# Ledger of designs, part 15: peptides against a protein of PDB entry 2XVC

Target 1, 50 residues: chain A of PDB entry 2XVC
Amino acid sequence: ITERELLDYIVNNGGFLDIEHFSKVYGVEKQEVVKLLEALKNKGLIAVES

## One batch from the design tools (peptide; aimed at target 1 I19 I46 E49 S50)

Design b2_p21_8_s3 (made by RFdiffusion4, then SolubleMPNN; from b2_p21_8, 10 letters changed)
Fold by OpenDDE base, seed 2:
Structure b2_p21_8_s3 (fold): chain B 50 residues (1-50), chain A 21 residues (1-21)
Amino acid sequence: as target 1 above (50 residues)
Amino acid sequence: MRLYISYLENGKMVKPTTPKP
């Protein structure tokens, strides 16, 4: 999965992301999801609200 | 871990709108 693909998922999901669910459904390791989120955050593309 | 995330869309940050499950 790419940063853009994860961003698209977040957008399409109204900003909601369950890392556990995402990992199970899409077969992506949790640590990879976190890595991608950190990258998106550092680029100013997302901000975690809660 | 469940997150609510603001995201960049059309050049603007959009607040999350999905209701909490």
Scores: peptide ipSAE 0.698, ipTM 0.893, DockQ to the pose 0.811
OpenDDE base, seeds 1, 3, 4, 5: peptide ipSAE 0.696, 0.695, 0.697, 0.696; ipTM 0.893, 0.893, 0.893, 0.893; seed 5 fails the geometry check

Design b2_p21_8_s4 (made by RFdiffusion4, then SolubleMPNN; from b2_p21_8, 12 letters changed)
Fold by OpenDDE base, seed 2:
Structure b2_p21_8_s4 (fold): chain B 50 residues (1-50), chain A 21 residues (1-21)
Amino acid sequence: as target 1 above (50 residues)
Amino acid sequence: MRLYISYLENGKLVPPTRPRP
């Protein structure tokens, strides 16, 4: 999965992300999801609210 | 881990639209 694909998912899901659920459904390692999120955050494309 | 995330829309960060529990 790419940063863009994860970003699109977040947008299409109204900003909500369940990492555990996402990992199970899409077959992406949780560590990879976290790394992608950190990249998106560092680029100013997202901000984790809670 | 469940996250609520702001994202860019028209160049601005917008709050998540999905209701929080």
Scores: peptide ipSAE 0.747, ipTM 0.916, DockQ to the pose 0.882
OpenDDE base, seeds 1, 3, 4, 5: peptide ipSAE 0.745, 0.744, 0.745, 0.746; ipTM 0.915, 0.914, 0.914, 0.915

## One batch from the design tools (peptide; aimed at target 1 D18 I19 L37)

Design b2_p22_1 (made by RFdiffusion4)
Pose (drawn by RFdiffusion4):
Structure b2_p22_1 (pose): chain A 50 residues (1-50), chain P 22 residues (1-22)
Amino acid sequence: as target 1 above (50 residues)
Amino acid sequence: STKLHIKVNEERKKEFYEELDS
């Protein structure tokens, strides 16, 4: 998936992401989800918590 | 943590989307 898709998903999910659940449902490797989240964080598009 | 709460920067999100749609 693209960074845009993950960001859209996070916004539509009320700003929440369960990596384990997301990887299971959408078939994206956990490390790929983490890679996409880092790119979003480094572009200043998201503030990560917890 | 595998359960994350995230805040979005709406200004930067808008600018980033405009760049992608260009």

Design b2_p22_1_s1 (made by RFdiffusion4, then SolubleMPNN; from b2_p22_1, 9 letters changed)
Fold by OpenDDE base, seed 2:
Structure b2_p22_1_s1 (fold): chain B 50 residues (1-50), chain A 22 residues (1-22)
Amino acid sequence: as target 1 above (50 residues)
Amino acid sequence: SDKLKIKVNEEKYKEYLKELEE
């Protein structure tokens, strides 16, 4: 999965992301999801609220 | 849990999309 794909998912999901669920559904390792989130955060595209 | 609430910067998102299309 790419940063764009993850970002689009987050946007289309109302900002909610269940890493465990996402990992299971899309077959992406949890650590990969976290890595992508960090990248998006560093670019100022997202902020984790909770 | 692994459930997160994420705030998206809408302006930067739009700029990001524009950059990807260029």
Scores: peptide ipSAE 0.606, ipTM 0.855, DockQ to the pose 0.820
OpenDDE base, seeds 1, 3, 4, 5: peptide ipSAE 0.605, 0.604, 0.605, 0.605; ipTM 0.854, 0.853, 0.854, 0.854

Design b2_p22_1_s2 (made by RFdiffusion4, then SolubleMPNN; from b2_p22_1, 9 letters changed)
Fold by OpenDDE base, seed 5:
Structure b2_p22_1_s2 (fold): chain B 50 residues (1-50), chain A 22 residues (1-22)
Amino acid sequence: as target 1 above (50 residues)
Amino acid sequence: SDKLKIKVNEEKYEEYLAELDA
């Protein structure tokens, strides 16, 4: 999965992301999801609210 | 919990999309 794909998912999911659920559904390691989130955060594209 | 609420920076998101479309 790419940063763009994850970002699009987040946007299309109303900003909600369940990492455990996402990992299971899309077969992506939780660590990979976190890595992508960190990249998006570092680019200023996202902020984690809760 | 692994459940997150994420805020997307709309301004940067638009810039990001524009860059990708270029």
Scores: peptide ipSAE 0.613, ipTM 0.859, DockQ to the pose 0.802
OpenDDE base, seeds 1, 2, 3, 4: peptide ipSAE 0.613, 0.612, 0.610, 0.612; ipTM 0.858, 0.859, 0.858, 0.858

Design b2_p22_1_s3 (made by RFdiffusion4, then SolubleMPNN; from b2_p22_1, 10 letters changed)
Fold by OpenDDE base, seed 2:
Structure b2_p22_1_s3 (fold): chain B 50 residues (1-50), chain A 22 residues (1-22)
Amino acid sequence: as target 1 above (50 residues)
Amino acid sequence: SNKLKIKVNEEKYEEYLKELEE
């Protein structure tokens, strides 16, 4: 999965992301999801609220 | 759980999309 794909998912999902659920559904390792989130955060595209 | 609430910067998001299209 790419940063764009994850970002689009987040946007289309109302800003909610269940890492465990996402991992299971899309077959992406949790650590990979976290890595992508960090990248998006560093670019100022997202902020984790909770 | 692993459920997160994420705030998206709409302005930067649109700018990001524009950059990807260029």
Scores: peptide ipSAE 0.595, ipTM 0.853, DockQ to the pose 0.800
OpenDDE base, seeds 1, 3, 4, 5: peptide ipSAE 0.595, 0.594, 0.595, 0.594; ipTM 0.852, 0.851, 0.852, 0.852

Design b2_p22_1_s4 (made by RFdiffusion4, then SolubleMPNN; from b2_p22_1, 9 letters changed)
Fold by OpenDDE base, seed 2:
Structure b2_p22_1_s4 (fold): chain B 50 residues (1-50), chain A 22 residues (1-22)
Amino acid sequence: as target 1 above (50 residues)
Amino acid sequence: SDKLKIKVDEEKYKEYLEELEK
């Protein structure tokens, strides 16, 4: 999965992301999801609220 | 759980999309 794909998912999912659920559904390792989130955060595109 | 609430910077998102389309 790419940063764009994850970002689009987050946007289309109302900002909610269940990492475990996402991992299971899309077959992406949890650590990979976290890595992508960090990248998006560092670019100022996202912020984790809770 | 692993459930997160994420806020997206809408303006930066739009700019990001524009950059990707170039």
Scores: peptide ipSAE 0.591, ipTM 0.852, DockQ to the pose 0.810
OpenDDE base, seeds 1, 3, 4, 5: peptide ipSAE 0.591, 0.589, 0.590, 0.590; ipTM 0.851, 0.851, 0.851, 0.852

Design b2_p22_2 (made by RFdiffusion4)
Pose (drawn by RFdiffusion4):
Structure b2_p22_2 (pose): chain A 50 residues (1-50), chain P 22 residues (1-22)
Amino acid sequence: as target 1 above (50 residues)
Amino acid sequence: SFSSKLHIKVTEKGREYLTETS
């Protein structure tokens, strides 16, 4: 998936992401989700919590 | 690098990015 897609998903999910659940449902490797989150964080597009 | 469950805020830059790319 693209960074845009993950960001859209996060916004539509009320700003929440369960990496384990997401990986299971959407078939994206956990490390690929983490890689996309880092890119979003480094572009200043998301503030990560918890 | 991240916890298994995350609460995430979209920054102002993130909201602008979403608006421009829509």

Design b2_p22_2_s2 (made by RFdiffusion4, then SolubleMPNN; from b2_p22_2, 8 letters changed)
Fold by OpenDDE base, seed 5:
Structure b2_p22_2_s2 (fold): chain B 50 residues (1-50), chain A 22 residues (1-22)
Amino acid sequence: as target 1 above (50 residues)
Amino acid sequence: MFADKLKIKVTEKGKKYLEETK
């Protein structure tokens, strides 16, 4: 999964992301999801609220 | 470090990014 794909997923899911659930459903390692989130955050594309 | 369950705000920059990368 790419940063863009993850960002698009977040938008389409109303801003909600369950990393454990996402990892299981989409077959992406949790570490990779976290890495992508960090990148998105560092680029100012997202802000984590909870 | 992130919690497993997150609520994420997509910034205006993020929204524009999605439009630009279509």
Scores: peptide ipSAE 0.732, ipTM 0.920, DockQ to the pose 0.881
OpenDDE base, seeds 1, 2, 3, 4: peptide ipSAE 0.732, 0.732, 0.732, 0.731; ipTM 0.920, 0.920, 0.920, 0.920

Design b2_p22_2_s3 (made by RFdiffusion4, then SolubleMPNN; from b2_p22_2, 9 letters changed)
Fold by OpenDDE base, seed 5:
Structure b2_p22_2_s3 (fold): chain B 50 residues (1-50), chain A 22 residues (1-22)
Amino acid sequence: as target 1 above (50 residues)
Amino acid sequence: MFADKLKIKLTEKGKKYLEETR
């Protein structure tokens, strides 16, 4: 999954992301999801709560 | 380190990014 694909998912999911759930459903390692989130955050594209 | 369940907000930059990259 790419940064853009994850960003699109987040938007389409109302901003909610369950990393464990996402990992299991989409077959993406949790570490990879976290890496993409870090990238999006570092680029200033997202703000993460909780 | 992120919690397992997150609420994520697009920044203004993020919103513009989506507009510019579609």
Scores: peptide ipSAE 0.701, ipTM 0.910, DockQ to the pose 0.938
OpenDDE base, seeds 1, 2, 3, 4: peptide ipSAE 0.700, 0.701, 0.700, 0.701; ipTM 0.910, 0.910, 0.909, 0.910

Design b2_p22_2_s4 (made by RFdiffusion4, then SolubleMPNN; from b2_p22_2, 9 letters changed)
Fold by OpenDDE base, seed 2:
Order: C-alpha cells, then sequence, then structure tokens
Structure b2_p22_2_s4 (fold): chain B 50 residues (1-50), chain A 22 residues (1-22)
C-alpha cells in the first residue's frame, strides 16, 4: 500500500483508522501502516488526534 | 508510537495535496 492509498482510505473512513483491523483486512503489516502514518504526519498532511 | 485505534485529521496541506494529485 502507498501513502496515497492510505490517505485516501483515511479520508473515506471519516478520519478513523483501526491499525489492527486495517492490517487484517488489507494484509498489510502493522509496522508498515505505522511507517506510512509517520510519513504522512512528517509531511504535514495529517494530524493524529488520538 | 500510535494507538491501535486513531482519529486522524486531514490538514489543509493534506487537502491541497489531495486536490493537486487528482
Amino acid sequence: as target 1 above (50 residues)
Amino acid sequence: MFADKLKIKITEKGKKYLEETK
């Protein structure tokens, strides 16, 4: 999964992301999801509220 | 370190990015 794909998912899911759920459904390692989130955050494209 | 369940805001920069990369 790419940063853009994850960003699109977040948008379409109302800003909610369950990393465990996402990992299971999409077959992506949790650490990969975290890596992508950190990239998006560091680029200033997202702000994590919880 | 992130919690398993997150609430994420798309910033204005993020929204601009989404529009620019359509």
Scores: peptide ipSAE 0.706, ipTM 0.910, DockQ to the pose 0.916
OpenDDE base, seeds 1, 3, 4, 5: peptide ipSAE 0.705, 0.705, 0.706, 0.706; ipTM 0.910, 0.910, 0.910, 0.910

Design b2_p22_3 (made by RFdiffusion4)
Pose (drawn by RFdiffusion4):
Structure b2_p22_3 (pose): chain A 50 residues (1-50), chain P 22 residues (1-22)
Amino acid sequence: as target 1 above (50 residues)
Amino acid sequence: STKLHIKVTEKGREYLEEENAK
């Protein structure tokens, strides 16, 4: 998936992401989800919590 | 942590708005 798709998903999910659940449902490797989240964080597009 | 709470920054909202305009 693209960074845009993950960001859209996060917004539509009320700013929440369960990496385990997301990986299971959407078939994206956990490390690929993490990689996409780092890119979003480094571009200043998201603030990560918890 | 595998359960993350995430805020979209002002820059993130602007990015989304610009992309939706394409």

Design b2_p22_3_s1 (made by RFdiffusion4, then SolubleMPNN; from b2_p22_3, 9 letters changed)
Fold by OpenDDE base, seed 2:
Structure b2_p22_3_s1 (fold): chain B 50 residues (1-50), chain A 22 residues (1-22)
Amino acid sequence: as target 1 above (50 residues)
Amino acid sequence: EDRLKIKVTEKGKEYLEKEREE
């Protein structure tokens, strides 16, 4: 999965991301999801609210 | 917990728009 695809998912999911659920459904390792989130955050594209 | 609430910034929205145009 790419950063763009993850960002699209987040938008389409109302800003909610369940990492465990996402990992199970899309077959992406949790650590990879976290890595992508950190990249998005560091680029100023997202902010984690809770 | 693994459930997060994420804000997409204006920069993020612009990024997505740009990517969709490409």
Scores: peptide ipSAE 0.669, ipTM 0.875, DockQ to the pose 0.874
OpenDDE base, seeds 1, 3, 4, 5: peptide ipSAE 0.668, 0.669, 0.669, 0.669; ipTM 0.875, 0.874, 0.875, 0.875

Design b2_p22_3_s2 (made by RFdiffusion4, then SolubleMPNN; from b2_p22_3, 9 letters changed)
Fold by OpenDDE base, seed 4:
Structure b2_p22_3_s2 (fold): chain B 50 residues (1-50), chain A 22 residues (1-22)
Amino acid sequence: as target 1 above (50 residues)
Amino acid sequence: SNKLKIKLTEKGKKYLEEYKKL
């Protein structure tokens, strides 16, 4: 999955992301999801809370 | 927790607007 695809998923899911659930459904390692989120955050595209 | 709340910045919104062509 690409950064753009993850970003699109987040938007379509109302801004909520359950990393464990996402990992199971899409077959993406939790570490990879976090990596993508960090990239999006560092690019100033998202803010993460909770 | 593994459940996060994520918000798009204005930059993020423009990014999607450009690359997703919303």
Scores: peptide ipSAE 0.643, ipTM 0.864, DockQ to the pose 0.756
OpenDDE base, seeds 1, 2, 3, 5: peptide ipSAE 0.641, 0.641, 0.640, 0.642; ipTM 0.864, 0.864, 0.863, 0.864

Design b2_p22_3_s3 (made by RFdiffusion4, then SolubleMPNN; from b2_p22_3 with T2S H5K R13K E17A N20R)
Fold by OpenDDE base, seed 4:
Formats: structure tokens, C-alpha cells, sequence
Structure b2_p22_3_s3 (fold): chain B 50 residues (1-50), chain A 22 residues (1-22)
């Protein structure tokens, strides 16, 4: 999955992301999801609220 | 917990709009 695809998912899911659930459904390693989130955050595209 | 609430910034929204237009 790409950064764009993950960002699109987040938007379409109302801003909520369950890393474990996402990992199981999409077959993406949890550490990969975290890596993508960190990239998005570092680029100023997202902020983690909780 | 693995559940997160994420805010997409205006910059993020603009980025997504640009990517969708490609």
C-alpha cells in the first residue's frame, strides 16, 4: 500500500485507523503501517489526535 | 491500543486532491 492509499483510507474511514484490523484485512505488516503513518506525519499531512 | 484517531491537515487534503486528479 502507498502513502496516498493509506491517507485515502483514513479520510474515507472518518479519520479512524485500527492498525491491527487494517493489517489483518489488507495483509500489510503493522510495522509497515506505522512507517507510512510516520511518513505522512513528517510531511505534515496528518496529525495523530488519540 | 491499535486504534488511532487521525486528523488530516489542510495540506493533507490538498495533497490527496492532487493525487486523485492524476
Amino acid sequence: as target 1 above (50 residues)
Amino acid sequence: SSKLKIKVTEKGKEYLAEERAK
Scores: peptide ipSAE 0.719, ipTM 0.912, DockQ to the pose 0.837
OpenDDE base, seeds 1, 2, 3, 5: peptide ipSAE 0.718, 0.719, 0.715, 0.718; ipTM 0.912, 0.912, 0.910, 0.911

Design b2_p22_3_s4 (made by RFdiffusion4, then SolubleMPNN; from b2_p22_3, 7 letters changed)
Fold by OpenDDE base, seed 1:
Structure b2_p22_3_s4 (fold): chain B 50 residues (1-50), chain A 22 residues (1-22)
Amino acid sequence: as target 1 above (50 residues)
Amino acid sequence: EDKLKIKVTEKGKKYLEEEKKK
């Protein structure tokens, strides 16, 4: 999974992301999802609201 | 807590748009 793909998923999911669910569905380790989120956040592409 | 609510910034939206054009 790439940063672009994760961002696209978030957009198409109304901004909601369940890390555990995503991990199970896409076969991506939870820590990798978090790493991608941190990258997106650090680039100013997202803000985590909750 | 694994469930997050994420705001995609205008920068993020533009980034995604440009990436999808490639």
Scores: peptide ipSAE 0.710, ipTM 0.909, DockQ to the pose 0.838
OpenDDE base, seeds 2, 3, 4, 5: peptide ipSAE 0.710, 0.709, 0.710, 0.710; ipTM 0.909, 0.909, 0.909, 0.909

Design b2_p22_4 (made by RFdiffusion4)
Pose (drawn by RFdiffusion4):
Structure b2_p22_4 (pose): chain A 50 residues (1-50), chain P 22 residues (1-22)
Amino acid sequence: as target 1 above (50 residues)
Amino acid sequence: FSSKLHIKVTEKGKEYLEEENE
């Protein structure tokens, strides 16, 4: 998936992401989800918590 | 990262989304 798709998903999910659940449902490797989150964080597009 | 994340979309993130929807 693209960074845009993950960001859209996060916004539509009320700013929440369960990496384990997301990987299971959408078939994206956990490390790929983490890689996309880092890119979003480094572009200043998201503030990560917890 | 943690397995469960609460994430805030920054102002820059909102602007990015608005520009991409044009």

Design b2_p22_4_s2 (made by RFdiffusion4, then SolubleMPNN; from b2_p22_4, 7 letters changed)
Fold by OpenDDE base, seed 4:
Parts: C-alpha cells; sequence; structure tokens
Structure b2_p22_4_s2 (fold): chain B 50 residues (1-50), chain A 22 residues (1-22)
C-alpha cells in the first residue's frame, strides 16, 4: 500500500483508522501502516487527533 | 498506544489529494 492509497482510505472512512482491523483486512503489517502514517504526518498532510 | 485513531486532513493534505486525483 502507498501513502496515497492509505490517505484515500482514511478519507473514505471518515477519518477513522483501526490499525488492527486494517492490517487484517488488507494484509498489511501493522508496522507498515504506522510507517505510512508517520510519513503522512511528517509531510504535514494529516493530524492525528486521537 | 491505541490501534484506533481519528485522523484529520490538513489543508495541505486536502490539496495534495485534490492534485493526486486529477
Amino acid sequence: as target 1 above (50 residues)
Amino acid sequence: FSDKLKIKLTEKGKKYLEEARK
């Protein structure tokens, strides 16, 4: 999964992301999801609210 | 650390997505 694809998912899911659920459904390792989130955050594209 | 997150797109993020979808 790419940063763009994850961003699209987040938007389509109303801003909610369950990493455990996402990992199981899409077959992406949890650490990879976190890596992508950190990249998006560091690029200033997202803010993690909770 | 919680696996369940609420994420907000910044204006920069919205612009990025807009450009990417063109």
Scores: peptide ipSAE 0.667, ipTM 0.880, DockQ to the pose 0.857
OpenDDE base, seeds 1, 2, 3, 5: peptide ipSAE 0.667, 0.667, 0.666, 0.666; ipTM 0.880, 0.880, 0.879, 0.879

Design b2_p22_5 (made by RFdiffusion4)
Pose (drawn by RFdiffusion4):
Structure b2_p22_5 (pose): chain A 50 residues (1-50), chain P 22 residues (1-22)
Amino acid sequence: as target 1 above (50 residues)
Amino acid sequence: EIHVGKYHIKVTEKGYEYLESA
């Protein structure tokens, strides 16, 4: 998936992401989800919590 | 550094502008 798709998903999910659940449902490797989150964070597009 | 887990995430204004740009 693209960074845009993950960001759209996060916004539509009320700003929440369960990496384990997401990986299981959407078939994206956990480390790929982490890689996409890092790119979003480094572009200043998301503030990560918890 | 981000790890596998459950996260609450705030989308910045820049993040909304990025989404609107589509």

Design b2_p22_5_s2 (made by RFdiffusion4, then SolubleMPNN; from b2_p22_5, 7 letters changed)
Fold by OpenDDE base, seed 2:
Structure b2_p22_5_s2 (fold): chain B 50 residues (1-50), chain A 22 residues (1-22)
Amino acid sequence: as target 1 above (50 residues)
Amino acid sequence: MIEVGKYKIKVTQKGLEYLASQ
């Protein structure tokens, strides 16, 4: 999965993301999801609210 | 740093523009 694809998912899911759920459903390692989120955050493309 | 968990994420204007450019 790419940063763009994850970002698109976040938008389409109303901003809600359950990393463990996402990992199970899409077959992506949890650590990979975290890595992508950190990248998106550091690039200023997302802000983690809660 | 981000840990495994449940989050409410805000996509910034920059993020929306990024998607639009792809």
Scores: peptide ipSAE 0.778, ipTM 0.940, DockQ to the pose 0.898
OpenDDE base, seeds 1, 3, 4, 5: peptide ipSAE 0.777, 0.776, 0.776, 0.777; ipTM 0.939, 0.939, 0.938, 0.939

Design b2_p22_6 (made by RFdiffusion4)
Pose (drawn by RFdiffusion4):
Structure b2_p22_6 (pose): chain A 50 residues (1-50), chain P 22 residues (1-22)
Amino acid sequence: as target 1 above (50 residues)
Amino acid sequence: SIEVGKYNIKVTEKGKKYLEES
């Protein structure tokens, strides 16, 4: 998936992401989800919590 | 660094603008 798709998903999910659940449902490797989150964080597009 | 887990995430002002403009 693209960074845009993950960001859209996060916004639509009320700003929440369960990496384990997401990986399971959407078939994206956990480390790929982490890689996409890092890119979003480094571009200043998301503030990560918890 | 981000690790596998459950996260609450806030879209920054830059992120809102990016979503509106793209």

Design b2_p22_7 (made by RFdiffusion4)
Pose (drawn by RFdiffusion4):
Parts: sequence; C-alpha cells; structure tokens
Structure b2_p22_7 (pose): chain A 50 residues (1-50), chain P 22 residues (1-22)
Amino acid sequence: as target 1 above (50 residues)
Amino acid sequence: SYPSTPVKVKVVDTGKPEEEKA
C-alpha cells in the first residue's frame, strides 16, 4: 500500500492503528507498515503516540 | 491533499484493536 492509503486509513480509523490487526486484515507485512509509518512521521504528517 | 497539521495517531501491536482503541 501507499503512504496516502495508510494515512487515509488512519484518519478514517479515528487516528488509531493496530499493526498486528492491520497486517492480518490487509495482508501488509508488519515491517512494511512500520516503514510506511516512519515515512509519514518523518514528513511531519503524523504524530505517533503509545 | 495532506492535512495542514500532523495527525495524532495511537499505534499498538497487539491484535486487539477494540480493546486498545478504548
């Protein structure tokens, strides 16, 4: 998936992401989700919590 | 378009989204 798709998902999910659940449902490797989250974080597009 | 400000996001790795989201 693209960074845009993950960001749209996060916004539509009320600013929440369970990596384990997301990987299971959408078939994206956990490390690929982490990689996409880091890119979003480094572009200043998201503030990660917890 | 991208949001004008950072989106606050809670991130967990538990497989229990309903519980963790609460």

Design b2_p22_7_s1 (made by RFdiffusion4, then SolubleMPNN; from b2_p22_7 with Y2L T5K E20D)
Fold by OpenDDE base, seed 4:
Structure b2_p22_7_s1 (fold): chain B 50 residues (1-50), chain A 22 residues (1-22)
Amino acid sequence: as target 1 above (50 residues)
Amino acid sequence: SLPSKPVKVKVVDTGKPEEDKA
């Protein structure tokens, strides 16, 4: 999965991401999801709230 | 093209901690 694909998923999912759910549904390691999120955040493409 | 403004994201992890795979 690419950074762009994850960003598109987040937008299409109403700005919500469950790492566990995403990992199980799309077969991506949780560590990889976190890595992509960090990249998106560092590039200023997402703002994480929690 | 990419959005000019950051996308707001709520991130959660509803899973239980994974066992040590080492």
Scores: peptide ipSAE 0.604, ipTM 0.891, DockQ to the pose 0.369
OpenDDE base, seeds 1, 2, 3, 5: peptide ipSAE 0.597, 0.594, 0.595, 0.598; ipTM 0.891, 0.891, 0.890, 0.891

Design b2_p22_7_s2 (made by RFdiffusion4, then SolubleMPNN; from b2_p22_7 with Y2L S4E T5K E20D)
Fold by OpenDDE base, seed 4:
Structure b2_p22_7_s2 (fold): chain B 50 residues (1-50), chain A 22 residues (1-22)
Amino acid sequence: as target 1 above (50 residues)
Amino acid sequence: SLPEKPVKVKVVDTGKPEEDKA
């Protein structure tokens, strides 16, 4: 999965991401999801809440 | 095109702690 694909998923999911759920449904390692989130955050594309 | 403003995202992890794979 790419950064853009994850960003699109977040937008389409109403700004919500459950790492466990995403990992199981889409077959992406949790560590990879976290890596992509960090990249998106560092680029200013997302703002992580909670 | 990319969003002009950062997308606000709530991140959670509802899973159990991963078992030691080693």
Scores: peptide ipSAE 0.605, ipTM 0.891, DockQ to the pose 0.363
OpenDDE base, seeds 1, 2, 3, 5: peptide ipSAE 0.597, 0.593, 0.597, 0.604; ipTM 0.889, 0.889, 0.889, 0.891; seed 2 fails the geometry check

Design b2_p22_7_s3 (made by RFdiffusion4, then SolubleMPNN; from b2_p22_7 with T5K E20D)
Fold by OpenDDE base, seed 4:
Structure b2_p22_7_s3 (fold): chain B 50 residues (1-50), chain A 22 residues (1-22)
Amino acid sequence: as target 1 above (50 residues)
Amino acid sequence: SYPSKPVKVKVVDTGKPEEDKA
């Protein structure tokens, strides 16, 4: 999965991401999801709430 | 092309320790 694909998923999912759910459904390792999120955040493409 | 403003996202991890992906 690419950064753009994850970003599109987040947008289409109403700005919500459950790492566990995503990992199970899409077969992506949780570590990889976190890596992509950090990249998106570092590039200023997402703002993580909480 | 990306959105001009950051996308606000709530991130959670509902997984339990040692839970397998199944």
Scores: peptide ipSAE 0.600, ipTM 0.889, DockQ to the pose 0.394
OpenDDE base, seeds 1, 2, 3, 5: peptide ipSAE 0.289, 0.598, 0.271, 0.336; ipTM 0.737, 0.887, 0.745, 0.749

Design b2_p22_7_s4 (made by RFdiffusion4, then SolubleMPNN; from b2_p22_7 with Y2L S4A T5E K8R E20D)
Fold by OpenDDE base, seed 4:
Structure b2_p22_7_s4 (fold): chain B 50 residues (1-50), chain A 22 residues (1-22)
Amino acid sequence: as target 1 above (50 residues)
Amino acid sequence: SLPAEPVRVKVVDTGKPEEDKA
């Protein structure tokens, strides 16, 4: 999965991401999801709430 | 094209600690 694909998923999912759910549904390791999120955040493409 | 402003994301992790897969 690419950064753009994850960003598109987040947008289409109403700005919500459950790492566990995503990992199980799409077969991506949780560590990889976190890595992609950190990249998106560092590039200013997402703002993480919580 | 990319969004002009950051996409606001609520991130959660509802899973149990990852099991040893080895």
Scores: peptide ipSAE 0.619, ipTM 0.899, DockQ to the pose 0.358
OpenDDE base, seeds 1, 2, 3, 5: peptide ipSAE 0.616, 0.611, 0.608, 0.611; ipTM 0.897, 0.899, 0.898, 0.899

Design b2_p22_8 (made by RFdiffusion4)
Pose (drawn by RFdiffusion4):
Structure b2_p22_8 (pose): chain A 50 residues (1-50), chain P 22 residues (1-22)
Amino acid sequence: as target 1 above (50 residues)
Amino acid sequence: SPVKVTVVSTDPVIAAQIEALK
């Protein structure tokens, strides 16, 4: 998936992401989700919590 | 402004990566 798709998902999910659940449902490797989150964080597009 | 997001993982390796992104 693209960074835009993950961001859209996060916004639509009320600003919440369960990596384990997401990987299971959407078939994206956990490390790929993490990689996409890092890119979004580094672009200043998201503020990660917890 | 950045989108505030809560990110969780039960994998301790991934959890540590997520902590580094805060």

Design b2_p22_8_s1 (made by RFdiffusion4, then SolubleMPNN; from b2_p22_8, 11 letters changed)
Fold by OpenDDE base, seed 2:
Structure b2_p22_8_s1 (fold): chain B 50 residues (1-50), chain A 22 residues (1-22)
Amino acid sequence: as target 1 above (50 residues)
Amino acid sequence: MPVRVKVTSSDPELAARIKSLQ
């Protein structure tokens, strides 16, 4: 999965991301999902909310 | 503008990494 694909998923999912659910549905390792989030955040493409 | 996202994980290690992104 690419950073753009994850970003598109987040947008289409209303700004919510459950790591375990995403991993199971798309067959992406949980650690990889978080790594992609870190990259998106560092690029200013996402803001992780509390 | 950045896309705002609420991220959840039941994995305590991943939850800690996510917390560091907030």
Scores: peptide ipSAE 0.788, ipTM 0.937, DockQ to the pose 0.914
OpenDDE base, seeds 1, 3, 4, 5: peptide ipSAE 0.788, 0.787, 0.788, 0.788; ipTM 0.937, 0.937, 0.937, 0.937

Design b2_p22_8_s2 (made by RFdiffusion4, then SolubleMPNN; from b2_p22_8, 10 letters changed)
Fold by OpenDDE base, seed 1:
Structure b2_p22_8_s2 (fold): chain B 50 residues (1-50), chain A 22 residues (1-22)
Amino acid sequence: as target 1 above (50 residues)
Amino acid sequence: MPLKVKVTSSDPEIQAKIDSLK
């Protein structure tokens, strides 16, 4: 999965991302998802909340 | 402006990493 694809998913999912769910559905390693989030955050494209 | 993302995880190790991204 690309950064763009993850970003699009987040938008389409109302700004929510469940790492466990996403990993299971799309077959992406949880650590990979986090790495993508870190990249998006460092580029100023997202702001992570919890 | 950056897109606000509510991130959750049931994995405490992953959650710790997420918290570091705030």
Scores: peptide ipSAE 0.778, ipTM 0.936, DockQ to the pose 0.937
OpenDDE base, seeds 2, 3, 4, 5: peptide ipSAE 0.777, 0.777, 0.778, 0.777; ipTM 0.936, 0.935, 0.936, 0.936

